# Designs tried in a protein design run: peptides against a protein of PDB entry 5Z08. Part 36

Target 1, 168 residues: chain A of PDB entry 5Z08
Amino acid sequence: RQKDEWAKKTSSLMKQLDWFIGEHLGAMLAAEELGGPVVGELMEIDPDDLSAGFNAHGKLKKATSQPDLDRRQRRIDDIWGPQDEQGQAHKRKRGADEALAASAEMRDLIEQLMNKLVEAGGDNSATYVEIPRESAAARFLVRSKVAMFHPNDARRLRLVDFGRDLDD
Target 2, 222 residues: chain B of PDB entry 5Z08
Amino acid sequence: GLPRLIDAIEEASKIPAKRRQTPIKPTIEKLTTHLYTHGASPDSLLRLADLLTLRNHLDQASLAAITRNLYPSSTVSDEVVLRFIGALGHGQLKPTLALQALFLRWLVMVYHLLENPGVLGQVYGVLFDLLDTAAIRPQLCHLLALVTRRKHVRPFRIQAILTLSRQTGGDPNLTGLLRVFKNYYPEIIVGDATKGRASAFKHPDPQWRQHLDEIQQRRSEA

## One batch from the design tools (peptide; made by RFdiffusion4, then SolubleMPNN)

Design b1_p10_5_s3 (from b1_p10_5, 4 letters changed)
Fold by OpenDDE base, seed 4:
Structure b1_p10_5_s3 (fold): chain B 168 residues (1-168), chain C 222 residues (1-222), chain A 10 residues (1-10)
Amino acid sequence: as target 1 above (168 residues)
Amino acid sequence: as target 2 above (222 residues)
Amino acid sequence: SAAQARAAAL
């Protein structure tokens, strides 16, 4: 009974987390990856805004016709994403794809971290996941104090075991 | 303690070697021994960063010896990082390129101890613009490989690496950095530039890492 | 442990 209730609560929380990742966090993570604000500085980012990119200060580039230097970068960004309505659609699609990719990366990372925690059977040394890169997802989990990097290897990430502090 | 050794070296650094009453070498040896044994606190790191990066009368061998023994006992502040970054490039007031290469190597080896790894991302452009400097390129590419995020992988930088790779005959470090870029954008057409030998960006000094870990552990136990 | 209980619930 209690295990079943915990399983149900865990499942419910995972669904809520999955929803939160998909609806909110993915776009924010994508924004951070694209050079936008750190997750939590801007709570609502439209995936469409991700296509505009961010300035050196992490602010959304307003679609204003700023001149020649932005045109070369836009032209390469426009070569990588055409200027026409199709190119804006491709940029919007790219922004959406970035948010989806960030969401998928966060989900996968959380899954790996949880699986390793379970597999480790209480051995903290075995709870580390090797991450291919320090993603916005990884940084978010660390900033949130949900995960920790290995002190000697920033490619290794583990969940903070909050459960041990309850058994002591 | 370490602060007094730094004081003595700071004072000596203001005086030309020929005008010093006492040789500085024994004091440098005491400093490097202390650093090797205990590491440097954040405050000591900042002072040492200034000694290493600012123009003074210390000889290159002494500066190199300090850099090789610059073990942090805890974290590395943004200010310390920025001192080393500010010392990079060409200029009469800047350290030698050989010493700059040691600084970049040091930043690679202590990257996991940075208080804010994002600080290097903020100065990414400064680092990237130095890729044409052959003497520091190996360590610079390694540092950039650690620092690079998707926001840094811009079309103009991709093209710059591709161009520089062609100009250098396919420098393995540039190929390695380009592979890092491709990890963020698999669709990047790198052509033959990635087919060559790439640097794996292995840890520059495993023994130094091990000793750093020992210093860090002793502090966590104290 | 609560961690094992969470692990067993996953």
Scores: peptide ipSAE 0.007, ipTM 0.253, DockQ to the pose 0.020
Fold by OpenDDE base, seed 3:
Structure b1_p10_5_s3 (fold): chain B 168 residues (1-168), chain C 222 residues (1-222), chain A 10 residues (1-10)
Amino acid sequence: as target 1 above (168 residues)
Amino acid sequence: as target 2 above (222 residues)
Amino acid sequence: SAAQARAAAL
């Protein structure tokens, strides 16, 4: 009975987490990955905002503020972005694709971290996941104090085991 | 000359590698050889900064090779500096973090050649806010150690480094930066965060520095 | 396992 209730609660929480990643966190992570604000500085990011891109300060490109950064971004857009309506549609599609990619990366990272925690059987040294890059997902988990980097290797990430601190 | 090599690379950078009529690698090798021998003029530096920092179809190895051979023959302008600073952080349009680390390393190595070192002080906040990025943190801390002045040492930044130091298990580079902060405000209680191993922020590449000095001397003698 | 929990949640 208690095991079944725990399994149901865990399943419910995982569904809620998955929903949160898909509906909110993925877009914010994608924005950070696109040079946007750090996750949590901007509570809601419209996919259209992802398409507009971000300035070097992680703010939505509002037309006015830093002409030199705008020149650089224009050159990037001139090199890579068709300026036509198809370019906007491609930017929107790209923004959506980035949000999906960020969501997938977060889900995968959480899964790996949780699996390693379970597999480690209480050995903190074995709980590290090797990450290919410092992603917005990884940084978010660290900033949220849910995960931590290995002190000597920034490519290794582990969950913070909150359960151990309760048994002491 | 160098401008023609840059022209060829700029044109090639617009085209995906698979669609290029000619391999770019020989031209990159000529460029890097030329840069190693003669350095880059201010104008060439700006163009190369754009090539390095703007998203293009150049491969990471080529970009890294150019960066490693980016010897200024003269001074480094604010505009060049700002191109590299603007390339930092997270973003699909930004260079890889590995390349950003090379840019920061480059800025450290050419810091004494900046036309206006104060430009880095003006963007101090931008640099400081990137300290959470582990991949660039070592070079970033080194650059910040050079750039930091009393006006930059603020309570919120002290607390931010202390917090980040705790979160990183006492990153030696953060400890080094905290020591720099403490030099301006000895009364700062940095706690146990400064008792650990700190980076000495030694020059990243003494051989590169020596070669840079040789390039700079040859120009002063001509 | 976390994988089983995720598989059950998906």
Scores: peptide ipSAE 0.008, ipTM 0.254, DockQ to the pose 0.010
Fold by OpenDDE base, seed 5:
Structure b1_p10_5_s3 (fold): chain B 168 residues (1-168), chain C 222 residues (1-222), chain A 10 residues (1-10)
Amino acid sequence: as target 1 above (168 residues)
Amino acid sequence: as target 2 above (222 residues)
Amino acid sequence: SAAQARAAAL
C-alpha cells in the first residue's frame, strides 16, 4: 500500500516535472545555452525572444532600430539569412527547436541521473552519470542543489541523496 | 604617409634580407615612429596585420617593434582580430610563439576598441584549445578572462583547466581564469585549484594605454 | 522511465 502510494506520487511528480520542463524550463535553458541569463533571472522567455540573442551581460538584446551593429554578434548563419518574412519564420522556428532540444536534454539527463541512483543500490560512487558537455540542464540541477558534480571531475554528475542525510 | 611606408615594407618583406638593396631597418623605424605619433587607421591596421601574421622575410625584431607600436587611431575591425587569431598556434607558417604572445598582449590592450568584441567570443574555442602552449598561456588567459561569458563556461573546459592546472603545478594564470569561470557559476566545484596565487590580469602596459588614449583623443578632436 | 526505475527500486 505505502509503496504503491509512493509510486503514484512519484509518477505524478514526474509528469508535473515533464510538463514544467516542456512549458517553461526548456526555453529558459535554451536561453542560457545561447549565452542568455541564468535560469531564473528571466522567468518568462518567449522562444521568439531567443532569436534576438543576448548581450555580453546576458540581457535580451532589444531589437534596436540600428540593424547593422547587432548583426555582427549573430552567428554567421543568422547574418546571411534573408531578412524576409521567411527569415523571421525560420528564426522563430529555430528558437522553438532550441527550446525543444533543451527540454529533451533536461529530460534525458534527469532520467539518466535517476536510473544511476537506482542502479547504484546505495553505492554513492556508482551514482555518477558521465555528461558529454555541461549543458544548461546540468547547471540548473546543480544550482538547484538537486545534483552535484564529482569533486575531481566536472564531467560526472550525480543526484544529491537527500534520503541518506535524513538517516544520519 | 603611413600607406607609403607600408608599401615599402611589404615589398621588402618579399625579399630575403641578404638580397635587399637597402636596409629595411630605417623604414621600420619611420613606420614605428609614425604609428607612435598618429596611430594606424583601420585600413593600415589590416595591412599591418597581414604583414605581421603572414610568413615573410622580415626579421623578428622588426615584427616585434611594429607590434609594440601598433596603436589604433580608431576602432579595430573583426578582420584585423581574425588575422591575429589565425596566426596563433603551432605550424611552420605561423609566427613565432614570442610574436604570438605579443599579438595576444596587443588584443588585451585594444580590447575596448574592438568594433565587435563578440568576434573573440566566436573563436573562444580556438583560443581555449591553445592553453596548453606555455609560451602564450599568460596572455591567452588574460584575453580569455576578458572574453569569457556564461556561454563559454562549460564542464569540459572547467575540467580541462583543472587538469592543466594540476599538470602545471597550479599556473597562476589558469587559477585566475578558473576564478573568472567561478564568478559566472559559483557552484562549480573546482576543489583546491582556485586556492593559491592567481593572476589579477592587470593591464600589461599602463603607459601604452595612456598613449593610446592620447591618440584616440586627438582623432576625436580632429 | 525514471518514474518506473524508482518505482521498481522501491
Scores: peptide ipSAE 0.009, ipTM 0.249, DockQ to the pose 0.009; fails the geometry check
Fold by OpenDDE base, seed 2:
Structure b1_p10_5_s3 (fold): chain B 168 residues (1-168), chain C 222 residues (1-222), chain A 10 residues (1-10)
Amino acid sequence: as target 1 above (168 residues)
Amino acid sequence: as target 2 above (222 residues)
Amino acid sequence: SAAQARAAAL
């Protein structure tokens, strides 16, 4: 009974997390991956402000500044560039595709992290997932204190085991 | 009714204020008046939690007004709680720290209405790790004071509070939380950190509590 | 385990 209730609650939470990833977090992570502000630094990113791109410090460029020739800025400009009807549709589609990609990456990363935590059987040294890159998803999980990098290897990420506090 | 007001606000929240055909403020005022009079049902409360916690085009004053009038007509679900907890911290898509402080204050004020108070204990680490955020610390310490159980009082958390207390010059809220910790483990050597002024964690708004009780009572009589 | 239930719910 309690296990079933926990399973149901966990399933419900996972569905809510999945929903949150898909509806909200994916777009945010995509914005960070595209050289937008770090998920957390610019609270009021108007989609229109995302179109202006970000300076080297992650701050919104004023719309009047020449688009920086940097490929990252071009990607932002390609996603958020001029509001012609075709450009808006293409921007919405690219933005949606990047948000979907970021959502998928976050889901996959969470799944891997959770699987490794289960497989490790309580050995914290075995809970690390090797990440190919420091993604916005990985950084978000670390900033959220849900995950931790290995102290000596930034390619290794693990979940913070909050559950050990429940079994004690 | 309340659902239709929420529908209108949800639709308006998708549109930048400058592009709205109609001002949303009158609808927000109707919503807050309705919430003040009748409270929010569990379903409405969840929808409002999403409006408050998710990035949208609502202005901060409107979000704050909704939060200040967010009277539950019954219980508060785990889902609603987790929406507010998930909205905490630094993040571009997080609500403002001022709004987060209002959320934490709200959680304190409705703590007795939580369907499962244990849900906050499960996310204790997440809450605890936000103590360095000065803007939300007062309300966060108050919430943690309510949530803290013996299992949460760990040596590393004791040391973290002590360190942060030193760094903040003895924040009364941290001192208050440390006293809560000491109540579970009287043997904890907290040094002079507990000798200072501590927050008593009094109810943040007695009038709000009274009005909440009136809303709750009307529902129990219906 | 709660973790297995999570992995199965994904």
Scores: peptide ipSAE 0.008, ipTM 0.248, DockQ to the pose 0.022

Design b1_p10_5_s4 (from b1_p10_5, 5 letters changed)
Fold by OpenDDE base, seed 1:
Structure b1_p10_5_s4 (fold): chain B 168 residues (1-168), chain C 222 residues (1-222), chain A 10 residues (1-10)
Amino acid sequence: as target 1 above (168 residues)
Amino acid sequence: as target 2 above (222 residues)
Amino acid sequence: SAAQARARAL
């Protein structure tokens, strides 16, 4: 009975988290990846604003046409395609695609972190996920104190185990 | 009550220990017991902040005991925060570095109770400039890790941490703070400085936090 | 364990 109630509560919380990732967090993470504001400084980022890109100060850039910028910046320039309705639609689509990609990365990272925590069976050394890059998702989890890097290896991330102190 | 205990300690703090008619230690013990049981109101916190930060004739053990039992029963005002920040650094009128470390630890532990967490962001420069002070660096880095926002992560501060990290042989607290900075600017070339051991900035006293939560809960139910 | 319940809920 209690186990089933906890399972239901956990499932409900995971659904709420998934919703929050999709509706809010994904766009903010995408903005951070594009050099925008860090998640939590700008609480509401319209996916459409992602198309405008960000200056070195994390402020929305105005549409500039220069093609030669780095692949992430080309993703900004393809977002900055001609200011016709088609260009705006492509911009919106690309902003949405970046938000979806960021949402997927966040979900995958959370899943990996949770799975490793379960698989480790209480061995803290086995709870680390190897991350290919320091993503906005990884940084967000660390800033939120939900995850932590390995003390000696910034490529290894684990969940903060809040539950161990409850079983003692 | 708590106000009368503070009155007695304030009066005693004006007098050198050798010239006091009565030992202050029993009154300090009553104060710390009361603080442990009931916490301090905003008004009491301000008065206690003055006792802790202003030069007086109280002994370091008494000041440390008060600080370790400084449980807020409610929120912590900007004025209280600024008293503790104003007490940091070097100077003849400043508290000892050991006591300053306790103040920084306290600010970390009560950070979630600040009326305006932004006040610490306004004094970020003051805090950051004290990173070279080894005695307070662990707690200072922890506080900065909580306070840091993108606006604070500037090239000169990145370089300052990198330089200080090299000079200290890779202090884990500086490495931890640098990782916080990198969370805001991933492109920060930290080199090997982030590959080293970093502080996770865990809560400095889980039992103190639990007891604080109990005090806060009792007030919300009253 | 509560952990196994979490992995199955994903």
Scores: peptide ipSAE 0.008, ipTM 0.240, DockQ to the pose 0.024
Fold by OpenDDE base, seed 2:
Structure b1_p10_5_s4 (fold): chain B 168 residues (1-168), chain C 222 residues (1-222), chain A 10 residues (1-10)
Amino acid sequence: as target 1 above (168 residues)
Amino acid sequence: as target 2 above (222 residues)
Amino acid sequence: SAAQARARAL
């Protein structure tokens, strides 16, 4: 009975998490991957603004410095080019594809982290997932304090075991 | 009934305001009147949460009006809560910060009706990381003050809120949240950050609470 | 096993 209730609750939470990733988090992660704001720092990342790119400080490149006329023209043409329904559709599609990719990466990372936590059987040293890169997904999980990097290896990520703090 | 009003608004929400054959405002007014009179069922709450949190073509005034009249007739499910939490933060797909502040205010006002208050504790990190967002900070601190338990009061969060308090010049809401933290760990050296004015986190709208209680009572008698 | 099966069911 209790296991089944926990199982149902876990399934419900996982569905809600999946929904949250797909509907909200994926687009924000995609924004961060594209050099956008850190998830939570950019208030309004228009998927359309994601295409404008971010400066080295993660801020929307304000057209303040005279970019070479050609880069500005391309950017203006990319921003203001004939926004035929097809061009907006392609930009929306690209933004959607990046959001889908980021959502998939987050889902996969969460799955790996959860699997390693279960497989480790309480050995914290065995709970680490090797990540190929520091993704927006990995950074988000660390910032949210859901995951932690290995203190000596930023390629190793683990879930924070909140349950152990209850058993101690 | 309420479902038909929601249906009409959902359909209208798919269409840009300029392309609608009929103005949606009268339907929104009927919805808000119905919500004010009868409250929202769990199913209606979920549908309304989707309308409020998902990007659609509804105007901000309509979304705000729905949120201000979003009286639960019973309990609030985890799913409804998570819709509103998912809508928080920065992003083009997210509701405006003004609307997010209304969502947080709503969560504060309905906190006692949550089916599982622990759901907010599970997303505590997500909520906490939004404290730097000034526009939602007052309501966010209030919600965190309700949600905070000993397990959430960690050294890094103490340091984070102290740092943010310094950066904000001692925001009273942050000071209030620091006092909540100190209640769990009296030994926390908060320095001068707690000596200032703190928010008391009073109920945001006593009249709204009274009306909610009336709606809840009518349902218990039916 | 069951947690792994659920993680795979996402």
Scores: peptide ipSAE 0.009, ipTM 0.252, DockQ to the pose 0.018
Fold by OpenDDE base, seed 3:
Structure b1_p10_5_s4 (fold): chain B 168 residues (1-168), chain C 222 residues (1-222), chain A 10 residues (1-10)
Amino acid sequence: as target 1 above (168 residues)
Amino acid sequence: as target 2 above (222 residues)
Amino acid sequence: SAAQARARAL
C-alpha cells in the first residue's frame, strides 16, 4: 500500500517533470544553449557571459575563447537575424527543434543520473555520470542544487542524495 | 456557412431576448456544431471574440457554449488574443468572471496556435495584476505559467505572489506559479510557500486538444 | 529506465 502510493506519487511527479521539461524548461535550456539568458540566474547575463558557461560550482565562467562554444553562438546570430515572415516560421521551427533537443538532453541526463544513483547502492563515489559537455541541462541541475560536479572533474556529475541527510 | 451564422447571431445580440422574433438557441446550436466540425477561420474568430467580449444581449449559456466550441482552424492573431485579455477584470461592461475563466482556459488550450506568443508576454502585467481575483486565478496561473519568462520574474512580483499565497492559505495555483518563478531563479527564497501542494498545470481538456488537432490536420491536408 | 518504465505504465 505505502509503496504503491509512493510509486503513484513518483510517477505523477515524473509526469509533471516531463511536462515541465517539454513545455517550459526545454525552451529555456535551448535559449541558454543558444546564448540566451541563463536558466535560473537573476543576473542579466551579457550574451558574452552566457557563452562562457558555468564553473564547477554553477557560477558563470568568464568568457574564455573555447572554440566549441563558437558553433552554438553562430546559431544565435542566425536566430536573431531579420524578422521576415518566412524567417519567423523557420525560426519558430528551429526554436521548437532546439527546445525538443534540449528537452531530450535534460530527460536523458536525469535518467542517467537517477540510474547511477540506484546502481551505486549508497556509494556516493559510484553515482557520477560522465557528461560530454557542460550543457545548459547540467548547469541547470547544478544551479538548482539537484546535482553536483565531482570536485576534481567537471565532466562528472551526480545527483544530490537528499535521502541520506535525513537518516543521519 | 459560418459567416452567415455569425451575422444572424450578431444581429440577434443587439436585441433583448424578450424582443427577438425568433429564438436564437437553434442558431447557436448550428454555430457550435459548425465550429466543432470545421473550426473558426481567423476572420470568424475575431468576430466571435467580439461577440464574446463585448456587452450584448446574448445569454451566458450561449456565450459559454460558443467559447467551449471555439476551435481555431488556423492560427490565433494578436488581435483576437487582445480582445480576450481586454475582457478580463472587474467592470460593468466586462464579461462575467465565469466567462473570463473560460476565456483564460481557451487561451491556455490554444497557446501553441498563437501567431505571436510574445503578445501575452507584453500584457504580462495586466494578467499578473488579476491574480487576486479568485474566480479566474486557477486559469490565470496556468496561463502565466506558460507565458512567464525570465524578464517577467521580478522581485516585486515574487513578493506579490508570496504575499497572496499567505493571504489565500497557500493556493495550489500560486504555489505552482512560484515554482515556475523558482525555475527561472533557483535562488529565490520562497520558503515554505513551495513545499505545499502545487498545481501541475495539466492540459485542461485532453479531448478538446485531440479534437483541435484533428481540425488543424484536416485543414493542412486541404 | 525504471522511472521511464513507471512513467509509461501509467
Scores: peptide ipSAE 0.006, ipTM 0.223, DockQ to the pose 0.037
Fold by OpenDDE base, seed 4:
Structure b1_p10_5_s4 (fold): chain B 168 residues (1-168), chain C 222 residues (1-222), chain A 10 residues (1-10)
Amino acid sequence: as target 1 above (168 residues)
Amino acid sequence: as target 2 above (222 residues)
Amino acid sequence: SAAQARARAL
């Protein structure tokens, strides 16, 4: 009974988290990855705005009508990609794709972290996930005090085991 | 307390060593011991950043000892970060390159305690332009590896790293940084520049990290 | 532990 209630509650929380990742967090993570504001500084980011990129101050660039000065601030793909209308559509699509990619990365990372915590059976040394890069997702979890890096290896990330502190 | 030790060192820093009435070394030792035990508050950290980065009459050994014991007891403000960044590079008024390397190492070790990690991203260009300075390059590449975001990965910077990598015979720190760039743009044609030995950018001092965590924990419990 | 109980609930 209690186990089933916890399973239901966990499932509900995971659905809410998945929703939050998809609707809000993914765009914010993508913005941070693009060198925008850190997650939480800008609460509402339109994925379409991600295509415009960010200035040195992490502020959204207004789509400047002046194409020439902004060339240095364009993405590698914007510099090397076609500059035509299809290129702009590709840029917008890319902003959405960046948000989707960030969402997927966050989901996958959370899943891996949770699975490792379960598999470790209380061995803290076995709870580490190897991450290919320090992503905005990884940093967000660390800043949120939900995860922590291995002290000697920033490629290893684990969940903070809040459950142990309740059993003491 | 720590403020009084800083006051004494600040006053002594204005006076050439030969004109001091009392040796500063015992006061530096008391400071470093205090920092090791309790860490530096945000206010103390700012004052210490000024002592470390501004030209004064403190000896290099004392400055290095303070830097090695510069444990934040809380967060690190943007102002503190900017003091250390402003101290980087070549100039008559700037700290020695050896001390700058210690500052960069410190920034790497306290990166997770920055109030605003974005501040380093704002000064990314300043940091990046110092990559040609061999004496600070290892720590600088490590810091840049932490700070780099997609917005920073620009064609001119890719080319700059590639060029510098060729000029240095494949510095493993540059190779490591280029791998970080490639993580944002897998399509970057890096040729052989990413092949071979790269820095793993491991934590520079695990013991220092452990002790920092102990200081941070004690403050959260107080 | 509550963590093991949660882990077994997943």
Scores: peptide ipSAE 0.007, ipTM 0.252, DockQ to the pose 0.023

